# Ledger of designs, part 238: peptides against a protein of PDB entry 9GMZ

Target 1, 343 residues: chain A of PDB entry 9GMZ
Amino acid sequence: TGFPLELLTRPATERLAYFENYTVAHPRLKEVYEILMRTIAEPAGASFIFVYGASGVGKTTLRLRVEQKLTELALPKLESDRARVPVVGIEAIAPESRYFNWKEYYTRALITLEEPLIDHKFDYGVRGISRDNFGKINVESKVVAPALRRALENALIHRHPDVFFVDEAQHFGKVASGYKLQDQLDCLKSLANMTGILHCLLGTYELLTFRNLSGQLSRRSVDIHFRRYCADSPEDVQAFKSVLLTFQQHLPLAETPNLVDHWEYFYERTLGCIGTLKDWLKRVLSDALDREATTITLKDLQKRALSVAQCQKMFKEIQEGERQLSETEADVQNLRSALGLGA

## One batch from the design tools (peptide; made by RFdiffusion4, then SolubleMPNN)

Design b2_p24_1_s1 (from b2_p24_1, 10 letters changed)
Fold by OpenDDE base, seed 4:
Structure b2_p24_1_s1 (fold): chain B 343 residues (1-343), chain A 24 residues (1-24)
Amino acid sequence: as target 1 above (343 residues)
Amino acid sequence: APLSEEELEELRKLAEEFDKPLEE
């Protein structure tokens, strides 16, 4: 299946939007999607889901697709329970300071929970939270973090989402002291426990450090590793090539570009991360559309490629994360062996 | 408090936009 051919007669903005909204259901995404959807449906006493993987592997795409599906599945129920929000998703912001801004986090979460279209004024029980004429929540600067937390707890209880997503959750870990990181974990744990809402934290491999600090969270968490495609796996290489082939068919250009023949170059500059690949192709497509080009060339790709230095940096971060996971797997095997459970 | 009809309609529109199956 390719793009709708009628797009060739449409404005560049529509062509770009088509590709932006297009998702390749590649094997790793499908696998993680299925695990995540199943875990959300049947958390089995889990309070947390950790989704970790390389930067640009496609975690945000995963989140958005799950949010979409949960919203779709909830629509019939929303007619009877108009207070319910099926899913909440926020992105954790890197703190400007060495300290995570909980006020900002709670404010963003509240803003996301209260879409402008919710006519029904939920009383958060907190003074200084108001809605503007467009229904957007405004939080006064005088509102303190504990009050915002209570407001969020009440909102989560009232709206009862199936899951609360926090993207870029590794930013919780950027706190300079281990104690503060533990306090953050305890805060999240308390929020999940008080609300009964399943939390899904998506992030880079830096999220593992955050995850490992709380032995108590380990008992009530599900871990999902969103793996990149590895060049040492023939199956992964084939999957990566198939993704390239799929993308080339979905680029709304008059002439289908040959991406797959350049798969090694694409792999070199994406490290097997499909999100990085998609973002690269989006930039190149945008340039091509601006020039009214009929196709994309290798030169067009090279102009928008990540530098070798950027790729080397990203690869080091990936290798460190993959190493940590491999060590954990070895520890499990060693424990099993020590217990007399066959390796 | 219940969702507005407008919110439900936007959620429906969003869901319709999202109903593009993960094309296999």
Scores: peptide ipSAE 0.105, ipTM 0.636, DockQ to the pose 0.055
Fold by OpenDDE base, seed 1:
Structure b2_p24_1_s1 (fold): chain B 343 residues (1-343), chain A 24 residues (1-24)
Amino acid sequence: as target 1 above (343 residues)
Amino acid sequence: APLSEEELEELRKLAEEFDKPLEE
């Protein structure tokens, strides 16, 4: 199985778009996808889902695939309930200042909830929020954050999505003091409680610091760890090699490149993160298509690889996150032992 | 080093599973 051979006669833009839209159903993605879908279907009183893992592990791919599936499953019901939105997904922005920009967050969430394709116009009850002739939401500069929050609460209640996704959610944690981080968490908790909407926060291991600050969120949160492939696991190495083999079959080039023979180099420069691997291959494919090349060489790969220094930095961040999780697991075992509960 | 033909055949079987949709 491979790419449609007809793509070889198509423009470079279509060939690149094919690869961009292609998803490998690798074991870690499949596992996390199944857990997330089940949790969304049966939240059991949870208000939050935390999905954490290394940068470039594939969290954005996971979100997009879940959004697609939830939309597909909702289509038959949306014919009768035109006010409903099945899923909402936004990306949190890194603040330029010491403070998270809640006004921007609420504005982006409102814009995403009120896609132009939604025929049923909602009255936000807030002056300075309007729709243009194309149905795009416009928020005037005079609208303050508390008014935007009320507009978002009303919109979420009215549209009633099954889940609200926030990607790059570690950016909520980028505040100058622990107190401000708690305030942000309380704001999110209040939004989830007032709307009754399940929130899924996807982020790096920095999200763990954010989660651990609220002992109250622990009672209403589900954790999902999206793990990378580890070189010390033979099963993980085999899966990683098989992902490389799958990608090489789906590169729309005249000659299938031999990627799998270079698996150690791919592992060295991706740290077992499939999203990082796909992004790397996309850059290399784009370069090859621009040159009208028939295949990809090791030299082409090397030109677009992350530097050793970048990989070392990323690896330290991963090790710290994995260590924190391992310590938490050990603490649970120690607590059980101290309570006289067998291991 | 180049992978053996035996290892490649095992990887091909896994790759067939990875090429399927996330939902069966």
Scores: peptide ipSAE 0.373, ipTM 0.908, DockQ to the pose 0.813
Fold by OpenDDE base, seed 3:
Structure b2_p24_1_s1 (fold): chain B 343 residues (1-343), chain A 24 residues (1-24)
Amino acid sequence: as target 1 above (343 residues)
Amino acid sequence: APLSEEELEELRKLAEEFDKPLEE
């Protein structure tokens, strides 16, 4: 079924919002969603989940869908336990400085945990943390990172989320010294251990460098690879074409654009990443709505496409990540073979 | 090249599956 035809009479903002909120249940998203939901339900002593994949593969969409589902599943219990938060999700910010800003991280996490909808306000024993008239947390500039950490630890213990999501987690890895990166991993590990809260770090393949630095996290972590669609796989090509066909039916335009006939161009400029595809189509849809256009043309697509240079850069980053994973898989197989465990 | 009618029909079937909620 396509978009609701009533949208054609609605404002451009509503038409754009419809497409923004629309999610294609493509095979890779469904697979990773099922694995992630199962792992959250049954962590089996894991303290960390690493979800890694290409930039624009759809990790943020995955997070949002899991957050929605965990919230829906928790609703019956939240009526009895008003202190509980089912899930917490934050985005890690790229540090402007050479050093990751833990104070900002803890502050953002605390603000997200203490949303106004939570009637039960706790005092976390930290001076300079207050609530405004709307229940929003205010942190004074004098509050130091160790105090904010203690406040966050207490908040996580009291709110007991099923998982703590950190999106764009590769930003933890941008610290210039390997030693400082290990200290950061140890800090996150300590937070997970002290709170008993499962942490899910979502990021690009740069997250692998961060993961590999802590041999101790490997024993208590689950890895989920969110793969792109590959042009060398007929099944992946078919899935990618079907995603294009689904999106063209859900663009709220008077005339259905023919996206699928241009699948090679879409693949060239997205590298098989559905998030990149959706963002591209969103930009093109916005332009079409602003012009009151009846459809989208190839020329409209070309105006908002990533440049070849951008795609080449992204592709090199993907190839390096995929190579590292392939080498790691081979190393595991070699280790198993050397141990006398069948491959 | 334009997709064949047969290929389009297969893609339409897959698209119908992709249009379903993730939870179904």
Scores: peptide ipSAE 0.367, ipTM 0.905, DockQ to the pose 0.844
Fold by OpenDDE base, seed 2:
Structure b2_p24_1_s1 (fold): chain B 343 residues (1-343), chain A 24 residues (1-24)
Amino acid sequence: as target 1 above (343 residues)
Amino acid sequence: APLSEEELEELRKLAEEFDKPLEE
């Protein structure tokens, strides 16, 4: 099935919004979604989920779809428990200094927990946290990070989300020293333990460096690798081509563009990352709609493509991440062999 | 190069699956 043909008579803004909101249920997304949903439902004593993969692989899409689903599943309970929030999602901010800004992190988390639609006013027990007339939380500048942490702990306990998402979680690793990185892990671990709330950290392969610093987290964490599509796998190539075919059917244009015949070019400029692909197509669609074009051409695609230099840089970062994972797998095999367990 | 009609048909079948919701 393609886009609703009625969209062709709608404003460009509605056409673009349709495509932005459209999600392809591609195999890697479906797999990771199923694993993540299952793990959230049955954490089996896990305190952390790590979701890592290439930039632009689709982690944000995954998060949003899980947040949507968890909200839908919680709706019947939310009518009876007005204090509950089904899910909380924040994006970690890149530190401007050598240190992660915990004050900002806690503030953003508190703001996200207190959506204006929550009529249930919670007292955080912290002076300098107030609500405006619209129910929006205001944190005074004088409130220190330890007080904000206590407020967040209390809020998480009271709101009891099924999961706390932290997107761009590799930013926790952007610290000046290894011991400080361990301190950040210990802070997160303490927050998860004190609240009993499952934390899901989504990030790039830089998140692996953060994850690997704590041998204690390995016992209480679930790892989910969100892989890109690889050109050396026939199945992955078929899936990638099918994604292109699906997207071309959902571009709200009068003439369906032939994207799939250009699959190699799309692969070259996305590295098999579907988020990167979707973002590229959104830019091209926006340009086409602005021109009232009937279709998208290869020239339109080329105009909005990532440069070869950008792709080379991204590919190097991916290869380093994939290498680190392969080394870990080899270490497991070596350990098994050393234990006398067959490979 | 243009894909074969056979390959396109296989891709269309997969695309139909990808067009479904993540949860059926």
Scores: peptide ipSAE 0.365, ipTM 0.905, DockQ to the pose 0.809

Design b2_p24_1_s2 (from b2_p24_1, 10 letters changed)
Fold by OpenDDE base, seed 4:
Structure b2_p24_1_s2 (fold): chain B 343 residues (1-343), chain A 24 residues (1-24)
Amino acid sequence: as target 1 above (343 residues)
Amino acid sequence: SALSKEEQEELKKLAEEFDKPLEE
């Protein structure tokens, strides 16, 4: 199976949009998707889900696919409960300051929760929060963070999403002191506890610092490791090659490019991260469509590849994260052995 | 290196699985 051949007669924008919206159901994505969906359906008293993995592994794709599915599953209930929102997803912004901007976070969360399509008017109980003529929420500059928090708590309780997603959640950790990181986690914990809404934090391996700092969050959290494909695993190499084969079939070009023959180069420049691969192919496809090219060449790939220096930096970050997880696994085994539980 | 015919067939089979929806 490949792209619809009719796309070859369509505008470049439609051809690009097809590829952008295309998702490869690769093993690691499928595994994490299944675990995440199951955990959302049956939290078992969890208040947090942590999804961590390499930058560009596909966490945003995972989030969007889960959001789509939760929305689809909720549609029959939304007809009867017009106040309900099935899922809310935001991206955390890297703070410009040494401090996380909670006011901005609460504002963005409220904006996302209160989409224009929600007919049911909600009183936030806070002055300076209104809807514009398009139904979009407007928050006046005078509204302070504690008031925005109360508004968000009330909105989350009223809309009752199955999960609240925060993508790029490692940005919470970019605070100058460990104490402030704990305060941020306590704030998130309090929000989850007050609303009864499950929070899913997606991010890089920097999220492991949150897990380690909050012994209280660990008791009510589920951890999901979104692994990259590793070149030292024959199964992972085979999966990675098959992902390349799948993508080459879904590039809406007149001539199917041979990506698989270049798998080592793709691996070198993506580190086994499928999101990085997709973004690379998207850039190359865009360039090819702009030139009205019939196919993609190795030279086209090379023009849009990450630099070796970028890959080396990303690889160091991955190695540190994988090391921390390996040490944690060893600590668990040591604890089990010390307790007289078989390894 | 050029993939063997057998490897190409295996990769094609996996690619067909990866082309399915996440729920299948």
Scores: peptide ipSAE 0.347, ipTM 0.887, DockQ to the pose 0.869
Fold by OpenDDE base, seed 1:
Structure b2_p24_1_s2 (fold): chain B 343 residues (1-343), chain A 24 residues (1-24)
Amino acid sequence: as target 1 above (343 residues)
Amino acid sequence: SALSKEEQEELKKLAEEFDKPLEE
């Protein structure tokens, strides 16, 4: 199976959009998808799901596919309950200041929650929040963060999504002191408790530092590790090569490029992260389409590759995250052994 | 190094699985 051959006669924009929207159902994505969908369906009293893994592993792809599926599953019920939103997903932004901007977070969450052409206007109970003639939420500058929080709490209760996604959630941890990080966690915990809405935080391994600060969240949270493919595992190498083979079949070019023969170079410059691989191929495809090229060459790949210095930095961040997880697993095993629970 | 014919056939089978929807 490959791309529809009719795409070769289509504009470059349509050919690029096809590849952008294409998703490889690789083993790690499938595994995490199944765990996440099951946990959302049966949260068993959990208030939080933490999904952590390397930058560029594919967390945003996972979120978008889950959002799509939850929306599709909810469609028959939404006909009877027009107030309900099945899922809400936002991306946390990096703070420009030393402090996370809660006002901006609440504003974005409210906008996203109310973006569906929901016929039912919700009264937020907060002065200075209005809808324009296009249904877009307008928040006046005078509205303070505590008022926006109350508006979001009321909106979440009324719309009752099955899950609230926050992508790039490691940005909650970008605070000047450990006390402020605890305050951020307590704020999120309070929001989840007040609304009864399951929160899913997706982020890099920096999210582990945030996760570990609250012993109380540990009792009401599910952890999902989205692993990269490792070159020391023959099975992971085989899966990574098969991902390359799948992508080369879905590049809408006249001549199918041989990506698999260069798998070591792809691994070197992606560290086994499929999101990084897809983004790289997208950039190279865009360049090839702009030149009306029939195929992609190794030189075209090299032009858009991450630098060795970038890869070294990313690899160091990955190794530190993987080490922290391995230490936690060892600590659990040591605790079990010390309790007289056999290994 | 060029993949063996056997390795290429195994990779093709896996690629066919990866081309399916996540729900299948």
Scores: peptide ipSAE 0.345, ipTM 0.889, DockQ to the pose 0.881
Fold by OpenDDE base, seed 3:
Structure b2_p24_1_s2 (fold): chain B 343 residues (1-343), chain A 24 residues (1-24)
Amino acid sequence: as target 1 above (343 residues)
Amino acid sequence: SALSKEEQEELKKLAEEFDKPLEE
């Protein structure tokens, strides 16, 4: 199957939107999706889910697909419970300063929880939080972070989402001292415990630093490793080539480009990260549509590729994360062996 | 190098699976 041929007569914006909304159900995404959905349905006393993997592996796509599914599953209940929000998802912002801005985080979370479609007005018990004429939350500058936290706690309790997603959650880790990192984790832990809401933190391998520092969270956290495809695995190479084949069929162009013949170049410039691949193809598609081109060429791909220097930097970050995981697995095995537990 | 015919058929089968909804 390919894109709807009718798209060839549609505006470039509609053609691009089709590809943007298209998701390849590749094995790693399917696996992580199933684990995540199961964990959300049956947290088993977990307060946190950590989803970690390379930048551009597809964590945002995973989040969006889970948010869609949780919303669909909740629709029958939302008709009777107008206060309920099935899921909330935010992206953590990289602080401009050395310190994470909790005030901004709480404000963004409140704004997301209180989208204008929610008819049920809730009083947060905090002065300086109001709704505009469009139902959007306005937070006065005088409202301090502890008050916003209390407002968010009350909102989360009242709206009772099945999960609270935080994308790019490695940005919580950007603190000048390990002590402040622990305080931030304790803050998140307290928020999850006070609200009873499951938190899912999605991010890079920098999230492992958070997990390792929070020995107390380990008992109440589920870890999900979203792996990239590795060129040293024939199965992973086959999956990666098949992803390319699937994407080439879903590029709304008059002539289907042969992406698969260039799989090594795609792998070199994506490191086996399907999100990076999709974003690259989206940029190239946009350029092709702007030129009214019938297909995509290797030259078009090269114009929008990540530089070798960018790929080398990303690869070092991936290797360090994969190394840390491998060491942790070895340490667990060594601990089990030392305890007289069979490996 | 050009993919073998067998490899092309296997990739097509996998691509058909990957083209299905994530929930199937």
Scores: peptide ipSAE 0.339, ipTM 0.887, DockQ to the pose 0.900
Fold by OpenDDE base, seed 5:
Structure b2_p24_1_s2 (fold): chain B 343 residues (1-343), chain A 24 residues (1-24)
Amino acid sequence: as target 1 above (343 residues)
Amino acid sequence: SALSKEEQEELKKLAEEFDKPLEE
């Protein structure tokens, strides 16, 4: 159990890429992965899946692993249906302006859906959308957002992905003063309804605002809470220590660092978020490889740790999200009790 | 504090489970 020893003779770039591509199958990731895969296979009339959790909990890792699996499962069918794309995943960009850029969103979605490897060129019927000599989509600056939306709707219908992923989906909440978050949600709902494609929105606890704003979406949405590990749970502490032990075995260094002895410090600076932990270890590994170091020290860890002020800010955001969910769960229990359904 | 030998063995067993693919 550990990294391939041959990596010790490989370039630093290959050693770093190995660790970047490595995924720990920790309990919370496995649970959310299984629920998400099942929901994608059997949506039961759902139009949306909401995956919410702390920043750095591992939502992007979850998305990429599901995209990989859906692609693998579709490969035998893609030989016969060359127009099909099994999955499409985009990251919503934080707008430079205070407002979500729908033109950029539709452009990125269209570019991602229409990868150069697809033999069948689809004509979107939109002037100013073309393919270059490499099959890459080019969108002229003159193309307006409503035309890009129609092109994306047609592309989604033609390619028929099993799911459309939007990572960092809390950025849809960055609305102008006077625009309602509801209008953004209605726009996404309309896209899902017009295409018949299941949408999965991954983001922070700010996605709970989307859930609460649309009592109509609640009937056609599945909610998945991607929880962090909590220090007040002995089971969560044990899982977190075991994640550290797994990562230390997969750091491609000549001497295995003892990360587990520092578990409290790792917990203090990650808040039980495994994505934050992996990103921290990746930065420290990169520094170690650049120095041709044999191992990682506590000083190397301290150099790349989040500041206490950053951790305090992140922890307040987590506590507010966890509180809102706990209140919602209590409200559901109270509603069930009031309906005579029992606890 | 140094982990007990028993705790180290339990963590090692869990780490072996976490090293498996997500699909298993």
Scores: peptide ipSAE 0.346, ipTM 0.888, DockQ to the pose 0.874

